# Peptides against a protein of PDB entry 7SFY: the designs that were tried, part 41

Target 1, 41 residues: chain A of PDB entry 7SFY
Amino acid sequence: ELFNLESRVEIEKSLTQMEDVLKALQMKLWEAESKLSFATC

## One batch from the design tools (peptide; made by RFdiffusion4, then SolubleMPNN)

Design b2_p18_1_s2
Fold by OpenDDE base, seed 4:
Structure b2_p18_1_s2 (fold): chain B 41 residues (1-41), chain C 41 residues (1-41), chain A 18 residues (1-18)
Amino acid sequence: as target 1 above (41 residues)
Amino acid sequence: as target 1 above (41 residues)
Amino acid sequence: DELLKRAKELKSKLDALM
């Protein structure tokens, strides 16, 4: 498969989507770890 | 910026590596959230 | 080149969370 404009655009789109997932995971991880810190008996 | 075969291969490799890290992060998140269920007082 | 830099930076951020 040849590398062309379409391939570049698809890669850029994938990177953007991965950045969005990263942000979501960072927030969820922060929330989960914050809840663990509250787990005190 | 000019794209060639080498740059494409490196970008695709980076994307694959990021996807692998995302999968690992998702697993860690799942484990962290599962541990919250064990937080019993 | 810029796209590769962006990809490497994103990977670095992800690796930092592991």
Scores: peptide ipSAE 0.230, ipTM 0.620, DockQ to the pose 0.173; fails the geometry check
Fold by OpenDDE base, seed 5:
Structure b2_p18_1_s2 (fold): chain B 41 residues (1-41), chain C 41 residues (1-41), chain A 18 residues (1-18)
Amino acid sequence: as target 1 above (41 residues)
Amino acid sequence: as target 1 above (41 residues)
Amino acid sequence: DELLKRAKELKSKLDALM
């Protein structure tokens, strides 16, 4: 059974979107963790 | 490239797991950012 | 399968963050 083109394209869009979110979250998490180590009074 | 049932099922499982992890990561990020606002000396 | 490859790579990256 073949998975249709429409569903495949939608999955590709979802993967791309998740890649972008992951990159943003990774960067923000790194920044937050970095600041927390210095910001302890 | 053929997109068969096996590939579809495996990708769908991966996407679901990624979505769950992203939600958890977003919550951790929110918590970290929240703590940073208070930790300024 | 390139989609499966991408999905596995993303999952691996996400797992590394958690």
Scores: peptide ipSAE 0.233, ipTM 0.622, DockQ to the pose 0.173
Fold by OpenDDE base, seed 1:
Structure b2_p18_1_s2 (fold): chain B 41 residues (1-41), chain C 41 residues (1-41), chain A 18 residues (1-18)
Amino acid sequence: as target 1 above (41 residues)
Amino acid sequence: as target 1 above (41 residues)
Amino acid sequence: DELLKRAKELKSKLDALM
């Protein structure tokens, strides 16, 4: 694989995007679970 | 949006996979940059 | 759901860079 400036920039952008998605998913999971109720009857 | 056990499990799985990919790419970036040399002449 | 789809797409893009 070639590694140059263009490749590095693209990887960094992807990493940032993935980090943002991870945070969003973690928050969504928390919100969903906090509102989840279980049938007990 | 629907949230149930199946959805939660799938989200958790995806989060784990993304975390692994993030770690791998961070390491790859480090390795590539550590081996990168610059033309100075 | 849409967020999960987006996440999977990003994962695929990242996997392609590995």
Scores: peptide ipSAE 0.208, ipTM 0.601, DockQ to the pose 0.055
Fold by OpenDDE base, seed 3:
Structure b2_p18_1_s2 (fold): chain B 41 residues (1-41), chain C 41 residues (1-41), chain A 18 residues (1-18)
Amino acid sequence: as target 1 above (41 residues)
Amino acid sequence: as target 1 above (41 residues)
Amino acid sequence: DELLKRAKELKSKLDALM
């Protein structure tokens, strides 16, 4: 199993996917925490 | 073009660590969102 | 090299959110 072009492309795809999820989670977490703070009495 | 073993191993380790952190964030988000469902006030 | 740099940057961003 060599670290060839295909393996590199797979890693780059994984990195891109993780970056997208990170951005989405950052926003959702902020919103969820805001709502939790607001809803808690 | 082939990557050397050190570069490959280091990237794979980084990806694994990022996946672990991402899972932790997903769990935090799930917990925060779940708590909203149990809000009684 | 560039891929490694990107991975390290992403790791730093993830760590900052924890």
Scores: peptide ipSAE 0.229, ipTM 0.616, DockQ to the pose 0.152

Design b2_p18_1_s3
Fold by OpenDDE base, seed 2:
Structure b2_p18_1_s3 (fold): chain B 41 residues (1-41), chain C 41 residues (1-41), chain A 18 residues (1-18)
Amino acid sequence: as target 1 above (41 residues)
Amino acid sequence: as target 1 above (41 residues)
Amino acid sequence: DELLKRAKQLKSELEALM
């Protein structure tokens, strides 16, 4: 049995959302690491 | 492209695993940001 | 299997951030 178009679209949507979150996390991680590396205490 | 049930199940499994990783990353990020905000220097 | 390929790629990228 094949899954229908709706299921495929939902999976693609989920993947896109996860890509967006990944990008956001990478940016935030860079910012956090930059702040930590700049700490002089 | 059409996917059979096996392909669908594999994709869904991968998505679930990715969601778990994302949650873990978000927790780590929160911890890092919390440590930064707690800095008193 | 573009969807599966993307899923695996994203998983690898996420795991690399951990």
Scores: peptide ipSAE 0.295, ipTM 0.675, DockQ to the pose 0.173
Fold by OpenDDE base, seed 4:
Structure b2_p18_1_s3 (fold): chain B 41 residues (1-41), chain C 41 residues (1-41), chain A 18 residues (1-18)
Amino acid sequence: as target 1 above (41 residues)
Amino acid sequence: as target 1 above (41 residues)
Amino acid sequence: DELLKRAKQLKSELEALM
């Protein structure tokens, strides 16, 4: 497909969605690593 | 900012690569969380 | 251009988490 305004809007929407996922994954990774450091016995 | 076909192709390629990284990260997170459940004493 | 820069930056951040 050729470039058009709809394609641009869709790309920007995808980038925003990926940023949201990144933030969520960073938080989950932090939590997991925190628990691993605690999981000592 | 000029948005042309070349820019679109490059962005779409980057987005695809980001999606692949996200999938890999999600897998690693799942593995880490699985190890936490294993880390019982 | 700014959109591409943003995409590349986000990609780098994601890769840094792995």
Scores: peptide ipSAE 0.289, ipTM 0.673, DockQ to the pose 0.153
Fold by OpenDDE base, seed 3:
Structure b2_p18_1_s3 (fold): chain B 41 residues (1-41), chain C 41 residues (1-41), chain A 18 residues (1-18)
Amino acid sequence: as target 1 above (41 residues)
Amino acid sequence: as target 1 above (41 residues)
Amino acid sequence: DELLKRAKQLKSELEALM
């Protein structure tokens, strides 16, 4: 595989995907912690 | 910005490490959410 | 260099969530 612009674009897409997952996980973590507090007997 | 072999290899290493962390975090969230589903007062 | 900086930053943020 050549280390050209196309390869760079693919890596940037991967980084963007990971940023999206990171945001989703942060939201889910907040939600889980909220539910855990709510569901505490 | 030059996109050379050294930079690409380093980025790919970082991406792999991030993927491992994401997998671990996703597993933790899944376990937490699963436990919440089974938890009843 | 900017890509590498971004990757390192994202890694740090992910590790901070753990």
Scores: peptide ipSAE 0.291, ipTM 0.673, DockQ to the pose 0.152
Fold by OpenDDE base, seed 1:
Structure b2_p18_1_s3 (fold): chain B 41 residues (1-41), chain C 41 residues (1-41), chain A 18 residues (1-18)
Amino acid sequence: as target 1 above (41 residues)
Amino acid sequence: as target 1 above (41 residues)
Amino acid sequence: DELLKRAKQLKSELEALM
């Protein structure tokens, strides 16, 4: 059974979307961690 | 590039696992951001 | 093959953030 074009395209789009989310999460995590480390009283 | 059923199944399983990790990561991020907002001096 | 490699790489990156 061959993996059809439609399914392939769908998975590729999903991977791209997940990569975008990953990048956004990494940036947000860095910002949060930076704020924690730089916070002083 | 031609994919067979086995390759498709492996990719789909990987995607599912990544989605689960993303959910967990999002939860951790929320917790970190929440702690920042609740921090007081 | 490329898709599988990409998926595995992304999974590893996600797990590294945990």
Scores: peptide ipSAE 0.291, ipTM 0.673, DockQ to the pose 0.173

Design b2_p18_1_s4
Fold by OpenDDE base, seed 4:
Order: C-alpha cells, then structure tokens, then sequence
Structure b2_p18_1_s4 (fold): chain B 41 residues (1-41), chain C 41 residues (1-41), chain A 18 residues (1-18)
C-alpha cells in the first residue's frame, strides 16, 4: 500500500500521544526516584 | 518533499520501538512504585 | 524528513530513561 495523507496524519497523532506519555512517565519516574532517595530509616 | 515507502517503513518501525520502550518504562515505574510500598523502617 | 527526525529524537529520549 502507498503512503497517503490519512496514514501520515495517523502517524503524527501517534507521535503526539507518545510524547504526552513520555512526559508523564518522566515526571512519575522522577517523583518515584525522589521518594526512594528520601526513604531513610 | 513527498513521503516515500522507505520513510513510511522507517517511521512505522521507530513507532513500534518507541511503543516497546514505553511499555518497558511503564513496567520499571510499576516496579519502582512497588518498591516504595515496601519501604518500611 | 521532519517526522523521522521527531521519531528519532523521541526514541532517543525514551531509551535514555531506560
């Protein structure tokens, strides 16, 4: 199948979604690792 | 520039790889958060 | 290709978090 406009738009939407997930994961991971660094008895 | 087959295939492969990495990050985050739940003094 | 560059960058960022 040839690449068409619809496929390109779908890829762009997927990239945007992945960027949003990446940002969310980075924030959550930072928070989790921060909490672990303060986990002292 | 027009989108060609090679570019499409490369983007699709990259998207797949990114999705796999995102899954792995989600798992690591889950593990990190789980470790925090066991962080008892 | 700007889309490919964007994908490559995001992939690198994700891999850096691993």
Amino acid sequence: as target 1 above (41 residues)
Amino acid sequence: as target 1 above (41 residues)
Amino acid sequence: DPLLKRVTQLKSQLEALM
Scores: peptide ipSAE 0.365, ipTM 0.706, DockQ to the pose 0.153
Fold by OpenDDE base, seed 3:
Structure b2_p18_1_s4 (fold): chain B 41 residues (1-41), chain C 41 residues (1-41), chain A 18 residues (1-18)
Amino acid sequence: as target 1 above (41 residues)
Amino acid sequence: as target 1 above (41 residues)
Amino acid sequence: DPLLKRVTQLKSQLEALM
């Protein structure tokens, strides 16, 4: 079983979208991490 | 037209990079969550 | 196809983080 051109294009589009989301999540996590306060009692 | 070798190799490289980023994010999330204190003073 | 399986797996992991 071999992939045709349409399958390749669909996979490539999905990968690009996932990369963009990963970068956005990375930025959000960085911001959240920088705002962490360590409680001392 | 069939899914050619160059496209498959490029997609595999992108997948590997994304998997690495995802693992790093998961680790950082774990670290951030583990640093949160639920202590009551 | 192993490549499609990897894509699907990664997509599922990403969706779990959103």
Scores: peptide ipSAE 0.391, ipTM 0.722, DockQ to the pose 0.152
Fold by OpenDDE base, seed 5:
Structure b2_p18_1_s4 (fold): chain B 41 residues (1-41), chain C 41 residues (1-41), chain A 18 residues (1-18)
Amino acid sequence: as target 1 above (41 residues)
Amino acid sequence: as target 1 above (41 residues)
Amino acid sequence: DPLLKRVTQLKSQLEALM
């Protein structure tokens, strides 16, 4: 059995969305960690 | 180029795991941000 | 396989953030 076009396109879309979320999370994590390291008074 | 069933199943499993990790990261980030807001001295 | 390659890479990156 072969992977049909619809499934492949959906996976590609999912991968793109996950890349976007990953990027956003990395940015937020960077901000949080940077602030947290500094904010320790 | 087409994917066979094995490749599809493997990708689907990986995607599911990544979604779970993303969810976990989002939770951790939420906790970090909430703690950070309070830790501002 | 390029998609599997991307998935593996992204998974690795996400796990590294945990």
Scores: peptide ipSAE 0.367, ipTM 0.709, DockQ to the pose 0.173
Fold by OpenDDE base, seed 1:
Structure b2_p18_1_s4 (fold): chain B 41 residues (1-41), chain C 41 residues (1-41), chain A 18 residues (1-18)
Amino acid sequence: as target 1 above (41 residues)
Amino acid sequence: as target 1 above (41 residues)
Amino acid sequence: DPLLKRVTQLKSQLEALM
């Protein structure tokens, strides 16, 4: 199956946005893990 | 206008990469949350 | 369409993490 231009543009836009979210999540996870490593009792 | 096979293949590659990253993030998140849940002071 | 299905699934998974 093929997509028309409108569908393609929407998919590409969504993928870009999702990539940005993934990068943000990676950073947040790193921060959480870093804080965990420094946690002391 | 329809997008061609090449564009579709590239989108599929991007999706595969994102799915792999997401899987890794989910695993890391589980690990972090697990460690936090067991942490006591 | 399998591509659309994958996009939808991945989007849902990401939304669940946010």
Scores: peptide ipSAE 0.393, ipTM 0.723, DockQ to the pose 0.152

Design b2_p18_2_s4 (from b2_p18_2, 12 letters changed)
Fold by OpenDDE base, seed 3:
Structure b2_p18_2_s4 (fold): chain B 41 residues (1-41), chain C 41 residues (1-41), chain A 18 residues (1-18)
Amino acid sequence: as target 1 above (41 residues)
Amino acid sequence: as target 1 above (41 residues)
Amino acid sequence: DEIKQLEDKLWKARSLLS
C-alpha cells in the first residue's frame, strides 16, 4: 500500500531475478525446439 | 522518503511485460511438449 | 521449477506495489 524506498529496492531485486529466470526459460525452449527440428522421423 | 509516481509506473509496466513473456513461453513449451508427446517415431 | 519461481517473484513484486 505504501510505496517507499524499501519497497522499491525489493521490487528492483525481484525484477532482476525474474529477468534471469526468463533468460533461462528461453534457453530451455530453444533446446526443446531444436530437438524437434532435428528429428529424423 | 516516498517513491515517485513515474518510477512506480515504470516498474508496473516492466512487471506486466514480464508476465506477458512468461505466458508466451508457457504456451510455446506446451506446444513443444505436445509435439513430443504426439510423435510417432 | 523456473516458471514457478518467476510467478512467485511476480506476485511478491505486485504485492509490494499495492
Scores: peptide ipSAE 0.313, ipTM 0.685, DockQ to the pose 0.142; fails the geometry check
Fold by OpenDDE base, seed 5:
Structure b2_p18_2_s4 (fold): chain B 41 residues (1-41), chain C 41 residues (1-41), chain A 18 residues (1-18)
Amino acid sequence: as target 1 above (41 residues)
Amino acid sequence: as target 1 above (41 residues)
Amino acid sequence: DEIKQLEDKLWKARSLLS
């Protein structure tokens, strides 16, 4: 399949959004793991 | 302007990398959530 | 669900490159 600039731009935008989500998930995971250590009755 | 092979390869590499990270995060999240349920003081 | 959203985006992006 032949791709044009428009398709490329769409994919690149998606990649950027995915990077943002991944960073957010990493932060949430870090917070969850840190809180898990406090759940030590 | 056409989307060239080099750019496509670069994007595919990025997608694969993101998928790997996503899977790793999902595994860790599962582990954290499972352990969190045992913290029932 | 951010994970689900990410998975959907990954699928869409891969589909565009197929």
Scores: peptide ipSAE 0.316, ipTM 0.692, DockQ to the pose 0.142
Fold by OpenDDE base, seed 2:
Structure b2_p18_2_s4 (fold): chain B 41 residues (1-41), chain C 41 residues (1-41), chain A 18 residues (1-18)
Amino acid sequence: as target 1 above (41 residues)
Amino acid sequence: as target 1 above (41 residues)
Amino acid sequence: DEIKQLEDKLWKARSLLS
């Protein structure tokens, strides 16, 4: 149940990684939805 | 030296929120890409 | 699967809080 510096650093790394993946997924989603919305047929 | 409880709770909430958003984005991305692949025109 | 990978990391991170 201890929350020391080592644990904090590891959690912060995890948060940063999840944020990066989140941004990547958002970009892929935008690209997919844009292709749908810009369809001409 | 322990990190304070308030910060720990805030981090835990942030992690949970990010998980929920990532799941939602994955579902939306699958739906969008599926619609693209199933297009007939 | 990226979501599963992140969920595993999230689980590990939460475990560090307890």
Scores: peptide ipSAE 0.316, ipTM 0.699, DockQ to the pose 0.092
Fold by OpenDDE base, seed 1:
Structure b2_p18_2_s4 (fold): chain B 41 residues (1-41), chain C 41 residues (1-41), chain A 18 residues (1-18)
Amino acid sequence: as target 1 above (41 residues)
Amino acid sequence: as target 1 above (41 residues)
Amino acid sequence: DEIKQLEDKLWKARSLLS
């Protein structure tokens, strides 16, 4: 495939979305692990 | 207009790295949530 | 599934580089 302007724009859009989800997952993981640290009996 | 090989390589590298991190985070989150589901008293 | 969505996006993006 040709790496033209259209392709670049689409890729950059995808990268941005991936970055957003990555941050969200990092937060979710922190929350889950934090809850585990408080799991006591 | 076409973009150079160097740009393509760098973008592909970034996408691969992001995929690896996302998969790792998904696995860690699943593990944490799984442990949390078994936290009983 | 967010991971699946991203994997699909990655696939599409990668295909645009080929």
Scores: peptide ipSAE 0.308, ipTM 0.688, DockQ to the pose 0.092; fails the geometry check

Design b2_p18_5_s4 (from b2_p18_5, 14 letters changed)
Fold by OpenDDE base, seed 2:
Structure b2_p18_5_s4 (fold): chain B 41 residues (1-41), chain C 41 residues (1-41), chain A 18 residues (1-18)
Amino acid sequence: as target 1 above (41 residues)
Amino acid sequence: as target 1 above (41 residues)
Amino acid sequence: SMLEELEEKLWRARSLLS
């Protein structure tokens, strides 16, 4: 497995994108559950 | 956008898998950078 | 590869967000 600057940049870019998606999913989950709990109370 | 138990479970499952991939990539990045720093010292 | 796996997971995640 060759590791160089190009590979590092690619991995870091992917990690950043993944983190953004994760945060978005977590926010959507929170919103959905919040509305559900509110509606059922 | 309909949110029910099925949708919640699907989202949570995806989040877990994404977190596992993130951790794996972070570990690989750390290993590569550690070896590089060691080899260049 | 791990990158391909990541891209697949990202795609699926985006599909769930839409």
Scores: peptide ipSAE 0.143, ipTM 0.554, DockQ to the pose 0.052
Fold by OpenDDE base, seed 5:
Parts: sequence; structure tokens; C-alpha cells
Structure b2_p18_5_s4 (fold): chain B 41 residues (1-41), chain C 41 residues (1-41), chain A 18 residues (1-18)
Amino acid sequence: as target 1 above (41 residues)
Amino acid sequence: as target 1 above (41 residues)
Amino acid sequence: SMLEELEEKLWRARSLLS
């Protein structure tokens, strides 16, 4: 295992991409749940 | 597009897994960079 | 590897958004 610039850049790119997807999913979940209603009686 | 319990559960599971991987990668990056030294002279 | 695992999870996540 050797850490170099290429390795660091690759990891950082992956992290950024994951964060973007994560944020998108979180927003989708929030939107969906915000529109959800429950029967009460 | 229909939101139901199954959809919500699936999204939440995916989010949790992604967060776990994200944290792991961030820690790996920190560890690698912490061990990195630079020639000064 | 962790990178491969990330790629798989990203793919699945994006599929949920489509």
C-alpha cells in the first residue's frame, strides 16, 4: 500500500461523488415523507 | 412514482450503507495523509 | 476493495433516484 497523489485524488473524487448522491437521496426522502399522511380515524 | 413503506425502507438502508462507506473512506484518507511526510531539505 | 464497494453502492443509490 503506497499513498501518493493519484491515490489521494481518487479517494477524494469518490468521496465527493458519494456525498452528492447522499444529499440527493436525503432530499428525496424528505420530500417523500413530507407528502406522506397517515390515517388517524 | 409511488412512495410507500418499502420505498422508504430501501432508501434509508441505502443511505445508511453509503454513510458507513463514506466514513470509512474518510478515515482511510486521514490515516494515509497522517503517515505522509515531505522532504524539506 | 473499499473503492469497489463504494462504486456498487453509488450505482444502487443512483438507481433509486431514477
Scores: peptide ipSAE 0.139, ipTM 0.544, DockQ to the pose 0.051
Fold by OpenDDE base, seed 3:
Structure b2_p18_5_s4 (fold): chain B 41 residues (1-41), chain C 41 residues (1-41), chain A 18 residues (1-18)
Amino acid sequence: as target 1 above (41 residues)
Amino acid sequence: as target 1 above (41 residues)
Amino acid sequence: SMLEELEEKLWRARSLLS
């Protein structure tokens, strides 16, 4: 059984999309944590 | 380049691991945002 | 190779978590 081109391309696209989401989450996390650092209660 | 069954399985494992990282980041984000809601300064 | 590229993406993703 071989891993066909169509399947490879589909998975690669999924991983790329996931990476974009991770970057977005990383940015939001940074923003949230930055706000916490300014909470001087 | 050879894309056999083994290669497909390895790629799918990578996709799964990235999904786990995504979930971890989502949890961290939720925790950070939750703490912000308690910052009543 | 495509496999190496995917492994690199995974590594980058993990780096975002640290």
Scores: peptide ipSAE 0.129, ipTM 0.517, DockQ to the pose 0.051
Fold by OpenDDE base, seed 4:
Structure b2_p18_5_s4 (fold): chain B 41 residues (1-41), chain C 41 residues (1-41), chain A 18 residues (1-18)
Amino acid sequence: as target 1 above (41 residues)
Amino acid sequence: as target 1 above (41 residues)
Amino acid sequence: SMLEELEEKLWRARSLLS
Protein backbone atom coordinates (compact mmCIF):
# COMPACT_ATOMS: atom_id res chain seq x y z
CA GLU B 1 0.00 0.00 0.00
CA LEU B 2 0.95 3.63 -0.42
CA PHE B 3 3.28 4.93 2.25
CA ASN B 4 1.96 8.44 2.79
CA LEU B 5 1.95 10.83 5.73
CA GLU B 6 -1.10 9.23 7.27
CA SER B 7 0.40 5.76 7.23
CA ARG B 8 3.73 7.08 8.49
CA VAL B 9 2.09 8.76 11.45
CA GLU B 10 0.21 5.58 12.31
CA ILE B 11 3.40 3.54 12.15
CA GLU B 12 5.22 6.02 14.35
CA LYS B 13 2.40 5.86 16.87
CA SER B 14 2.63 2.08 16.91
CA LEU B 15 6.39 2.26 17.25
CA THR B 16 6.05 4.57 20.24
CA GLN B 17 3.60 2.18 21.87
CA MET B 18 5.97 -0.72 21.32
CA GLU B 19 8.81 1.27 22.85
CA ASP B 20 6.67 1.91 25.91
CA VAL B 21 5.92 -1.78 26.23
CA LEU B 22 9.59 -2.58 25.73
CA LYS B 23 10.41 -0.34 28.67
CA ALA B 24 7.71 -1.98 30.74
CA LEU B 25 9.05 -5.43 29.92
CA GLN B 26 12.57 -4.33 30.77
CA MET B 27 11.32 -3.06 34.11
CA LYS B 28 9.47 -6.26 34.87
CA LEU B 29 12.51 -8.27 33.89
CA TRP B 30 14.63 -6.20 36.22
CA GLU B 31 12.16 -6.72 39.03
CA ALA B 32 12.01 -10.45 38.45
CA GLU B 33 15.77 -10.83 38.30
CA SER B 34 16.13 -8.68 41.38
CA LYS B 35 13.81 -10.95 43.30
CA LEU B 36 15.88 -13.95 42.28
CA SER B 37 18.72 -12.57 44.35
CA PHE B 38 16.46 -12.76 47.39
CA ALA B 39 16.32 -16.52 47.07
CA THR B 40 18.66 -18.33 49.42
CA CYS B 41 17.37 -21.83 48.82
CA GLU C 1 2.95 13.90 1.02
CA LEU C 2 4.71 10.71 0.00
CA PHE C 3 7.15 9.01 2.33
CA ASN C 4 10.20 7.82 0.41
CA LEU C 5 11.31 4.21 0.12
CA GLU C 6 14.49 4.68 2.10
CA SER C 7 12.66 5.97 5.15
CA ARG C 8 10.06 3.24 4.86
CA VAL C 9 12.69 0.53 4.74
CA GLU C 10 14.49 1.95 7.75
CA ILE C 11 11.29 2.06 9.77
CA GLU C 12 10.51 -1.51 8.78
CA LYS C 13 13.95 -2.60 9.91
CA SER C 14 13.44 -0.86 13.23
CA LEU C 15 10.08 -2.54 13.72
CA THR C 16 11.59 -5.94 12.99
CA GLN C 17 14.42 -5.32 15.40
CA MET C 18 12.02 -4.23 18.11
CA GLU C 19 9.97 -7.36 17.57
CA ASP C 20 13.06 -9.50 18.06
CA VAL C 21 14.01 -7.64 21.23
CA LEU C 22 10.49 -7.89 22.60
CA LYS C 23 10.48 -11.63 21.99
CA ALA C 24 13.84 -11.99 23.68
CA LEU C 25 12.72 -9.96 26.67
CA GLN C 26 9.48 -11.90 26.89
CA MET C 27 11.47 -15.11 26.94
CA LYS C 28 13.87 -13.89 29.59
CA LEU C 29 10.99 -12.60 31.67
CA TRP C 30 9.33 -15.98 31.42
CA GLU C 31 12.52 -17.70 32.48
CA ALA C 32 13.04 -15.38 35.42
CA GLU C 33 9.47 -15.72 36.62
CA SER C 34 9.68 -19.47 36.19
CA LYS C 35 12.76 -19.62 38.37
CA LEU C 36 10.98 -17.64 41.07
CA SER C 37 8.64 -20.58 41.51
CA PHE C 38 11.65 -22.73 42.34
CA ALA C 39 12.37 -20.63 45.38
CA THR C 40 11.13 -22.15 48.61
CA CYS C 41 12.81 -19.71 50.97
CA SER A 1 -0.62 -11.51 26.10
CA MET A 2 1.29 -8.28 25.73
CA LEU A 3 3.62 -9.86 23.21
CA GLU A 4 0.75 -11.13 21.11
CA GLU A 5 -0.86 -7.71 21.16
CA LEU A 6 2.40 -6.14 20.10
CA GLU A 7 2.86 -8.65 17.32
CA GLU A 8 -0.58 -7.77 16.09
CA LYS A 9 0.22 -4.08 16.21
CA LEU A 10 3.50 -4.77 14.50
CA TRP A 11 1.67 -6.66 11.79
CA ARG A 12 -0.65 -3.73 11.27
CA ALA A 13 2.27 -1.35 11.11
CA ARG A 14 4.09 -3.57 8.65
CA SER A 15 0.95 -3.79 6.56
CA LEU A 16 0.89 -0.02 6.34
CA LEU A 17 4.36 -0.17 4.82
CA SER A 18 3.14 -2.21 1.87
Scores: peptide ipSAE 0.173, ipTM 0.576, DockQ to the pose 0.082; fails the geometry check

Design b2_p18_6_s3
Fold by OpenDDE base, seed 1:
Structure b2_p18_6_s3 (fold): chain B 41 residues (1-41), chain C 41 residues (1-41), chain A 18 residues (1-18)
Amino acid sequence: as target 1 above (41 residues)
Amino acid sequence: as target 1 above (41 residues)
Amino acid sequence: RVEELKKQLWELQEKIQK
């Protein structure tokens, strides 16, 4: 496959999107675990 | 939504899957850029 | 290949939304 500016931009956008979702999931997990730890002291 | 062991496991699995895809994308980008840099000296 | 990875991401997002 040809590598050009367009393909690079596409890959970078996909990476950014995935990173954003990862952050969201990590935050959700953190929040849930934090509440659990708080409740359990 | 309800946090329990099942939901935690699901989140962790999703996170792992996303991380794997991220790694794949990052590697593809690196390979493409490496070839380009090599070609351009 | 990139499109396939994007598809996988989309599927993950759909799963998370639920």
Scores: peptide ipSAE 0.079, ipTM 0.500, DockQ to the pose 0.054
Fold by OpenDDE base, seed 4:
Structure b2_p18_6_s3 (fold): chain B 41 residues (1-41), chain C 41 residues (1-41), chain A 18 residues (1-18)
Amino acid sequence: as target 1 above (41 residues)
Amino acid sequence: as target 1 above (41 residues)
Amino acid sequence: RVEELKKQLWELQEKIQK
């Protein structure tokens, strides 16, 4: 597979998408844990 | 959707998997750019 | 391969949505 501008752009788009999902998951985890902590406190 | 241990474990597992894939993508990008840089230097 | 990584990401997203 040749590296070119299209390949780089595609990889960068994938990275950005993954980072966004990762952040969303981290927030969901935090929210869930926060709610549980609140309920159990 | 109820938050429980299973949900937490699943989220954490997913987060870990995403981080691993993210690292793999980052490395692939670096390798591709490194090869190109080497060729163009 | 990038395509496989994208596929894995998609599958992971689908798993999370459920």
Scores: peptide ipSAE 0.079, ipTM 0.505, DockQ to the pose 0.057
Fold by OpenDDE base, seed 2:
Order: sequence, then C-alpha cells, then structure tokens
Structure b2_p18_6_s3 (fold): chain B 41 residues (1-41), chain C 41 residues (1-41), chain A 18 residues (1-18)
Amino acid sequence: as target 1 above (41 residues)
Amino acid sequence: as target 1 above (41 residues)
Amino acid sequence: RVEELKKQLWELQEKIQK
C-alpha cells in the first residue's frame, strides 16, 4: 500500500484506539489492586 | 474471576504487549513519514 | 471485561499485520 494522507490518518486512528485500550487496562488493574485487601499479602 | 497474583501477571503481560505494538506502530508511522517526499505535500 | 479488551487488541493487531 502507498503511504498517503488516508493511510496516515488510519494509522493515527489505530494508535489512538490502542492508547485508549491501554489506559482502560491500566485503570482496571488499578481498581483491582485498590480492592485487594491487606490480608491477601 | 478472583483477582490474584496470576490475574495481575496476566494483565501486566497484556499491557506490555500493547505497549510493544503501540511502539511498533509509532515506528512504522515515523518510517513512512520519513520516506514521504516533499513532492507529496 | 479484560477478555473483551484483549479481543480488541487482537483485532487491532490483525489490522496492522495486513
């Protein structure tokens, strides 16, 4: 595929989507850890 | 599922994988843009 | 929910690979 404006925009959209998923996973991890009781240590 | 060490490790592995893909995409974008000639602007 | 996010990651990876 030729690199053009359409390809660039599509790649940037994919990057943004991945960042959103990454942030969501990080938040889920944080929430799970926050609910982890000291007794589990 | 109960949050435990196994779950935490799995989530962290997924996060790392996503970060690796994100970096790869960023590099691909950079390389494509680097090869883009001024004439295409 | 984590599994759904993993699915989304997989779909993105397939788009990139192709």
Scores: peptide ipSAE 0.077, ipTM 0.501, DockQ to the pose 0.057
Fold by OpenDDE base, seed 3:
Structure b2_p18_6_s3 (fold): chain B 41 residues (1-41), chain C 41 residues (1-41), chain A 18 residues (1-18)
Amino acid sequence: as target 1 above (41 residues)
Amino acid sequence: as target 1 above (41 residues)
Amino acid sequence: RVEELKKQLWELQEKIQK
């Protein structure tokens, strides 16, 4: 394995993308649950 | 959008999978950086 | 290994988009 600046940047870029997707999924779950709780009020 | 138990479970399952991949990437980055710092010592 | 993880991310994204 060759670790250089390019490798680091690539990994960090992938991490950022995954974090964005994670946040999106968490928000979707939150919204769905919020709507459910609201509807059951 | 139909939110039911199945939808919730599916989203949570996807979230868990992504968290696992995130952790793996973070560990790889950590290992690479650790090796770099060690080699530069 | 990074490439494989990127692939897994892509597959997850595709699954979520459905």
Scores: peptide ipSAE 0.080, ipTM 0.507, DockQ to the pose 0.056

